# Peptides against a protein of PDB entry 4ASU, part 184

Target 1, 270 residues: chain A of PDB entry 4ASU
Amino acid sequence: ATLKDITRRLKSIKNIQKITKSMKMVAAAKYARAERELKPARVYGVGSLALYEKADIKTPEDKKKHLIIGVSSDRGLCGAIHSSVAKQMKSEAANLAAAGKEVKIIGVGDKIRSILHRTHSDQFLVTFKEVGRRPPTFGDASVIALELLNSGYEFDEGSIIFNRFRSVISYKTEEKPIFSLDTISSAESMSIYDDIDADVLRNYQEYSLANIIYYSLKESTTSEQSARMTAMDNASKNASEMIDKLTLTFNRTRQAVITKELIEIISGAA
Target 2, 83 residues: chain B of PDB entry 4ASU
Amino acid sequence: FTFASPTQVFFNSANVRQVDVPTQTGAFGILAAHVPTLQVLRPGLVVVHAEDGTTSKYFVSSGSVTVNADSSVQLLAEEAVTL

## One batch from the design tools (peptide; made by RFdiffusion4, then SolubleMPNN)

Design b2_p20_3_s2 (from b2_p20_3, 9 letters changed)
Fold by OpenDDE base, seed 5:
Structure b2_p20_3_s2 (fold): chain B 270 residues (1-270), chain C 83 residues (1-83), chain A 20 residues (1-20)
Amino acid sequence: as target 1 above (270 residues)
Amino acid sequence: as target 2 above (83 residues)
Amino acid sequence: EFEELLKAHEEGRRLLEELE
């Protein structure tokens, strides 16, 4: 490689390093906000899930329709955030199919679709785009919930898959159950809940779905920003190492050129 | 007793004496041994009676309330403010 | 990959400006 080539490469990598450093800072700011907003969201979301845990709602085996909601975002450069969700979605879909269930998929965020489009395109009901540019709101979750409920797909049970935030350096892909109104209404374990009006239960489930989606979005966002920080930090470090290596190569090459020129001068070959 | 909105937590697994909630069918009081039920909130006043005798008032918009068999209660409001 | 990084950076910068 000529000195010119090395210089061009150095310049390129230095520019990349600047970008990755900047992106790290952006992710850090978003993470701080996301983590703050996750605290109440977690209490809220876990509270909404409490019914399902306590009631131990079981779906009859003869019910075959299963919905998978994968929660991520549209934005890349966040390590394995999207692939982790997609991997679990694939695993769940395969397991359900093996059990004779019909599986449909909803993607929250375009990245899920991007990963699963080739293998699962026929199973997708809808993909929600424009996720991740702004912090998710309860309004956003409500829109998603309403769209799902109005999709016409009459699922029996479902799974929402998202990355739960553990720490700045750790997340875990998790699955939480979603139940249809019919499944909840017919569940034997719900018999202890007396005098539940059908309209009340319907409205309750609408809120529950929105609550769970909101919770998942907040967990996902926090995990994503944290992962992006880490990814950008790693990229910056890798760039730094490459810069060092190329700089050494540049210096060696420069010295070789100088030496060659000196020899040519001394030998009278020029 | 858990009382939260998407953006704020008011009570997290707290022990309370009584919670008065506004529902679509009317307001009712939730005591420690209240029967399991599910209700949807209407805009109105929530009153929390703590074990120490203190009373807190909140305005809530829409949401849900769950009373479980284990006496756990989840009051989840879309919006809530302390009064 | 570099173009994607640039776009991401620009978007990130805009978001930072909005948060400020």
Scores: peptide ipSAE 0.022, ipTM 0.842, DockQ to the pose 0.020
Fold by OpenDDE base, seed 4:
Structure b2_p20_3_s2 (fold): chain B 270 residues (1-270), chain C 83 residues (1-83), chain A 20 residues (1-20)
Amino acid sequence: as target 1 above (270 residues)
Amino acid sequence: as target 2 above (83 residues)
Amino acid sequence: EFEELLKAHEEGRRLLEELE
């Protein structure tokens, strides 16, 4: 490699390092906000899921329609955030198919579609794009919930799959249940809940869906920003190491060039 | 008793004496050992009566309230403000 | 601006992989 080539590479890597450092800082700021906003969102979301956990709602085996909602974003460079969700979705879809269930998929964030399009394109109902640019709001969740409810797909049960935030260095892909109004209404475990009006239950389920989606978005966002911080930090470190290596190579090459020139001068070959 | 909005937590697994909530069917008072039920909130006043006798008032927009068999209560409002 | 940064980063990553 010529000195010029090495210099060009050095410049390129230095620029990359600058970019990755900047991205790390941006991710850090977004993470800090996401973490703050996750605290109440978690209480809110867990509260919404409490009914399903306590009632132990079961879907009859003869019910065949299952909805999988994968939650991620449109943005890359965040490690295994998207692939983890996609992997869990694939696993769940395969398990459900093996059990004779019909599976449809909703992707929250374009990355889910990007990963699953080739293998699961026919199962996708809708993909929500423009996710991850701004922190998710309850309004966003409501829009997604509404779109799902208006999709015309009459699922019996569903799974929402997202990355739950554990710490700045850890997330876990989780699955939470989604139930249709019919499934909830017919569940034996719901018999203990006294005289629930059908309209009330419908509205309740609409809120529940929005609540769970909102919760999943907040968990996903926090996990994503944390993972991006880590990824950018690692990239910056790798760039630093490469810069050091190339600098050494540059110095050696420079010395060799000088030596060659000196030899040419001494030998009278110039 | 848990009372939260998407952006704020007011009570988290707290013990309270009574919670009055505005539902679509009218006012609903939740006491200890209330029967399990599901309700939808209407815009209105939530009153939380603490065990120490203090009363807190909140305005809520829409949302849901769940009373479980284990006497746990989840009040989830889309928007809520302390009054 | 962020999208541009992402594109630059992706290009950079490719370059790094080519160097590895």
Scores: peptide ipSAE 0.019, ipTM 0.839, DockQ to the pose 0.011
Fold by OpenDDE base, seed 3:
Structure b2_p20_3_s2 (fold): chain B 270 residues (1-270), chain C 83 residues (1-83), chain A 20 residues (1-20)
Amino acid sequence: as target 1 above (270 residues)
Amino acid sequence: as target 2 above (83 residues)
Amino acid sequence: EFEELLKAHEEGRRLLEELE
């Protein structure tokens, strides 16, 4: 490589490093906000799941319709955030299919669709786009919940798959159950809940779904921003190492060029 | 007893004496060992009676309340403010 | 690794422009 080529490459990598560093800072700011907002959201979301943990809701074996909701975002450069969710969705879909269940998929965030479209296009009901530009709100979750409930797909049970935040360096892809109104209303374990009006139960279930979706979005967002921060940090470090290597190469090449020029001068070959 | 909104936590696994909630079917008091039930909230006043005798008042919008067999209660409001 | 960095650069630039 000529000195000019090396110099051009050095300049390019330095610019990349500046950008990745800037992106890291942006991700860090978003992460800090997301983590703060996750604290109450987690209490709220876990509270909404308490019924399902305590009420052993069993879906009859003759019920075959299963819904999978994958939660991620539209934005890349966040490590394995999207692929982790997609991988678990694929695994769950395969297991359910093997068990003779009908599986439909909802993607929250365009990245889920981009990963699964080729292999699971027929199973997709809807994909929600424009996720990840702004922090998710309860209103956003409500819109998703309502659209799902109004989709006309009469699922019996389902799963919501998302990345749960553990720490700045760790997340875990998890699954939480979702149930249809019919499944809940017919569950034997619900018999202990006395005098529940059908309308009340319907409304309750709508809130529950919105709550769970909201919770999943907050967990996902926090995990994503943390992962992006880490990814950009790693990219910056890699760029730094490359700059060092290229600088050494530049110095060696420069010395070689000088030596060659000196030899030409001395040899009279001008 | 857990009482939270999406953005704020008021009670987290706390022991309380009684919680008065505004439900669509009517206001009722949740006492210790209340029978399991599910209700949805209407806009109104929530009153939490602590074991120490203190009373806290909140205004809530929509939401849900769950009373479980183990006497755990989850009050989840879309919006709530301390009064 | 370099190609990934280039992609990251392009995406990052777009992101920064959107945030400005």
Scores: peptide ipSAE 0.023, ipTM 0.846, DockQ to the pose 0.015
Fold by OpenDDE base, seed 2:
Structure b2_p20_3_s2 (fold): chain B 270 residues (1-270), chain C 83 residues (1-83), chain A 20 residues (1-20)
Amino acid sequence: as target 1 above (270 residues)
Amino acid sequence: as target 2 above (83 residues)
Amino acid sequence: EFEELLKAHEEGRRLLEELE
């Protein structure tokens, strides 16, 4: 490699390092906010899921329609955040198909579609784009919930798959159940609940769905920002190492060129 | 008793004496060992009566309330403020 | 400032994709 080539590479990598450092800082700021906002969101979301855990709602085996909601974002450069969700979605879809279930998929975030479009395009109902630029709000979750409810797809049960935040260095892809109004209304375990008006139950389920989606978005966002921060830090370190290596190569090459020139001068071969 | 909004937690697995909630079907009080039920909140006043006799008032916009068989209660409001 | 950050992010993404 010529000195010019090495210099060009050095410049390029240094620029990349600057970008990755900047992105790390941005991710760090977003992470800090996300983590703060996740605390109440988790209590809220877990509270919403409490009914399903306590009621132990079972879907009859004869019901075949299953909805999978994958939650991620549109933004890359965050390690395995998207692939983890997609992997779990694929696994769940395959298992359900093997069990004779009809599977439909909703992607929250364009990255889910990007990963699954070739293999699961026919199963996608809708993909929500423009996710991840701003922190998710309850309003955003409500919009997603309403669109799902108005989609006309009459699922019996479903799964929402998202990355749960554990720590700055750890997340876990998890699945939470989603039930249709009909499923929850007909569940034997719900018989212990006092006579619930159908309209009340419908509204309740709308809130429940929005709550769970909101919760999943908050978990996902926190996990994503943390992962991005780590990824950018790693990229910056890798760039630093490469800069060091190339700098050494540059210095060696420069010395060799100088030596060669000196030899040519001394030998008169020039 | 858990009472939270998406952005704020007011009570987390707390023991309370009574919670008065505004529901679409009417306001009702949740006492200890209340029968399991599901309700949807209407805009209105939530009153939490703590075991120590302290009363706290909140305004809620909408949401849901769940009373489970194990006497656990989840009050989830879209928006809530301490009054 | 945010728009500049977004541009930098997009440029960075392109550069990183080229390195991969």
Scores: peptide ipSAE 0.007, ipTM 0.826, DockQ to the pose 0.014

Design b2_p20_3_s3 (from b2_p20_3, 8 letters changed)
Fold by OpenDDE base, seed 5:
Structure b2_p20_3_s3 (fold): chain B 270 residues (1-270), chain C 83 residues (1-83), chain A 20 residues (1-20)
Amino acid sequence: as target 1 above (270 residues)
Amino acid sequence: as target 2 above (83 residues)
Amino acid sequence: EFEKLLEAAEEGRRLLEELE
């Protein structure tokens, strides 16, 4: 490589390092906000899931339609955030298929579609784009919930898969159940709940779905920003190491060129 | 008793004497050991009566309330403010 | 565009490692 080539590469890597450092700072700011907003969101979301846990709602075995909602975002450079969700989705889809279930998929965030398009394109109902640019709001979750309910797919049971935030250095891909209105209405365990009006139950379910989606988005966002900070930090360190190596190479090459020129001068070989 | 909005927690697994919630059918009072039920909130006043006799008032926009068999209650409002 | 830059950087690293 010529000195010119090395210099060009050095400049390029230095620019990349600047970008990765900047992105790390942005991710840090977003993470701090996301973590703060996750605290109430978790209480809210876990509260919404309490019914399903306590009522132990079961789907009859003869029901075959299963919905998988994968929650991530549109934005890359966040380590294994998207691949972790996709991996869990694939595993769940395979298990359900082996059990004779029909599986449909909803992707929250374009990255899910990108990963699963080749292998699962026929199973996708809808993909929600423009996720991750701004913090998710309850309004956003409501829109997703509404779209799901209006999709026309009459699922019996579903799974929402997302990354749960554990710490700044750790997340875990988790699955929570979602149930159709019909499944909830027909569940034997719901008999203890007195005289629930059908309209009330429908509205309740709409809120429940929105609540769970909102919760999953908040967990996902916090996990993503944390992972992005780590990824950008690693990228910055890698760039730094590369800069050091290239700088050494540059210096050695320069010395070699100078030495060669001196030898040519001394030897009279012009 | 848990009372939260997406952005704020008012009560988290607290013990309360009574909670009055606004539902589409009218005011609903949740007492200790109330029968399990599901309700949807209408815009209105939530009143929480603590065991110590203190009363707190909140305005809620919409949401849901769940009373479980184990006497746990989840009041989840889309928006809520302390009055 | 940034992903392309990162890929280019990784390729650059590989190339450098091969030259080493």
Scores: peptide ipSAE 0.021, ipTM 0.851, DockQ to the pose 0.009
Fold by OpenDDE base, seed 3:
Structure b2_p20_3_s3 (fold): chain B 270 residues (1-270), chain C 83 residues (1-83), chain A 20 residues (1-20)
Amino acid sequence: as target 1 above (270 residues)
Amino acid sequence: as target 2 above (83 residues)
Amino acid sequence: EFEKLLEAAEEGRRLLEELE
């Protein structure tokens, strides 16, 4: 490589490093906000899941329609955030299919669709786009919940798959159950609850779904921003190392060029 | 007893004596041994009676309330403010 | 646009490998 080539590459990598550093800072700011907002959201969301845990809702084996909701975003450059969710979705779908269940998929965020389109396109009901540009709100979750409920797919039970935030350096892909109104209303374990009006139960279920979706979005967002921050940091470090190596190579090449020129002058072989 | 909105936590697994909630069918009081039930909230006043006798008042919008067999209660409001 | 930058970085890595 010529000195000119090395110089060009150095400039390019330095520019990339500037961009990755900037992205790191942006991700850091978004992470800080997301983490702050996750605290109450977690209490809220976990509270919403308490019924399903305590009531031990079971779906009869003859009920075969299962819905998988994968939660991620539209935005890349965040490590394995999307692939981890997709991987678990694939695993769950395969297991359910092996058990004779019908599986349909909803993707929250375009990245889920992009990963699973080739292999699971026929199982997709809908993909929600424009996720991840701004922090998710309860309103956003409500819209998703409403659209899901109005999708026309009469699932019996389902699962929502998302990345749960653990720490700035760790997340875990989790699965939480979702149940249809019919499944809840017919569950034997619900007999201990006082006579609940059907309309009340429907409304309750709508809130429950919105709550769970909201919770999953907040967990996912926090995990994503943290992962992006880490990814950009790693990219910046890698760029730094590359700059150092190229600089050394530049110096060596420069010396070689000088030496060659001197030899040509001395030998008269110009 | 857990009482939260999407953006704020008021009570997290706390022990309380009684919680009065506004529901679509009317207001009712949740006591320690209240039977399991599910309700949806209407806009109105929530009153939390602490074990020490103190009371706290909140205004809530829509949401849900769950009373479980183990006496745990989840009050989840879309919006809530302290009064 | 960032993808283009990543491509440039990859080219840079290849260049480094050739020079080492």
Scores: peptide ipSAE 0.021, ipTM 0.853, DockQ to the pose 0.008
Fold by OpenDDE base, seed 2:
Structure b2_p20_3_s3 (fold): chain B 270 residues (1-270), chain C 83 residues (1-83), chain A 20 residues (1-20)
Amino acid sequence: as target 1 above (270 residues)
Amino acid sequence: as target 2 above (83 residues)
Amino acid sequence: EFEKLLEAAEEGRRLLEELE
């Protein structure tokens, strides 16, 4: 490589490093906010799931329609955040199909569709885009929930798949159940709940769905920002190492060029 | 007893004496060993009676309340403010 | 576009490591 080539590469990598450092800082700020906001959201979301856990709602085997909701975002450069969700979605879809279930998919965030489009395009109901630019709000979750409920797809049971935040260096892809109104209303385990009006139950389920989606978004966002921060840090370090290596190469090459020139001068060849 | 909004936690797995909630079908008090039920909140006043005799008041906009067979209660409001 | 740049950078790094 010529000195010119090395210099060009150095400049390029230095620029990349500046960008990755900047992105790290941005991700760090967003992570800090997300983590703060996740605390109450987790209590809220886990609370929403309590009924399903305690009632042990079971879907009859004859019910075949299953909805998978994958939660991520539109933004890349965050490690395995999106691929982890997609991987679990694929696995779940395959398992359900093998069990004779009809599977439909909803993607929250464009990255899910990007990953699954070729293999699962026919199973997608809708993809929600413009996720990840701003922190998710309950309003956002409500909109998603409402659109889902109005989609016309009458699922019996569903799964929401998202990355649960564990720590700044760790997340875990998890699945939580979603049940249709009909499934809940017909569940034997729900018989212990006193005189639940159908309209009340419908409204309750709407809140439940919104709550769970909100929770998943908050978990996902926190996980994503943390992962991005780490990814950008790693990228910055990698860039630094590359800069060091290229600098050494530059110096060696420069010395070689100088030596060659000196030899030519001494020898009279130039 | 858990009482939270998406952005704030008021009670987390706390023991309380009674919780009065405004529901669409009418306001009711949740006591110990209340029968399992599901309700939807209407805008109104939530009153939490603590075991120590203290009373806290909250305004909620909407949401849900769940009373489970194990006496656990989840009050989840879309918006809530301490009064 | 930025992802491509990062990928290129990583490839470059690998190549450099192989040369050393």
Scores: peptide ipSAE 0.021, ipTM 0.849, DockQ to the pose 0.009
Fold by OpenDDE base, seed 1:
Structure b2_p20_3_s3 (fold): chain B 270 residues (1-270), chain C 83 residues (1-83), chain A 20 residues (1-20)
Amino acid sequence: as target 1 above (270 residues)
Amino acid sequence: as target 2 above (83 residues)
Amino acid sequence: EFEKLLEAAEEGRRLLEELE
């Protein structure tokens, strides 16, 4: 490579480093907010799941319709955030299919669709786009829940898959159950609950679904911002190392060129 | 007893004497060892009676309340404010 | 735009490998 080539590459990498540093700072700010807002959201969301954990709702074996909801976003440059969710979705879909279940998929965030489009396009019911630009609200979750309930797909049970935040350097892809109204109403374990009107149960289920979706969105957002911050930091460090190496190479190459020219002058003069 | 909105936590696994909640079927009090039930909230007043006799009042919008067999209670309001 | 920059970075990496 010529000195000119090295110089051009150095300039490019330096520009990349500036961008990644800037993106890191933006991600850090968004992460701080997301983490703060996750605290109450987690209490709220975990509270909404308490019934299903305590009642141990089971779906009859003859029921075969299963819904998978993958929660992610539209935005990239955040490490393995999207691929982790997609990987678990694929695994779950394959396992369910092997068990003779009918599987349908909902994607929250366009990246899920982007990853799974070629292999699972026929299983997608809907993809919700415009996720990740702003922090998710309960209103957003309610819209998703309502759309799901009114989709016409009568699932028996489902799984919501999302990245749960652990720390600034760690997240875990998790799965939580979703049940249809019919499944809940027919569950034997629900018999211990006092006389519940059908209308009450329906409304309760609607809130429950919205609550769980909201919770998953908040976990996902926090995980994503943290992962993006880390990814941009790593990119910046890698760029720095590359700049150092290229600079050294540039200096060595320059010296070699000078030496060669001197030798030619000396040899020509002699 | 857990009482929270999406953005604020008021009680987290706390012990309380009684909680009065507004439901679509009417207001009722949740005492210790209340029978398991599920209800949907209507806009109205929530009153929490602590073991020490302290009473706290809240206004809530829509949401849900769950009373489990183990006496745990989850009060989840879409919006809630302290009065 | 950022994707293009990433591509440039990869090219730079390859160049570095060739010079080493």
Scores: peptide ipSAE 0.022, ipTM 0.848, DockQ to the pose 0.008

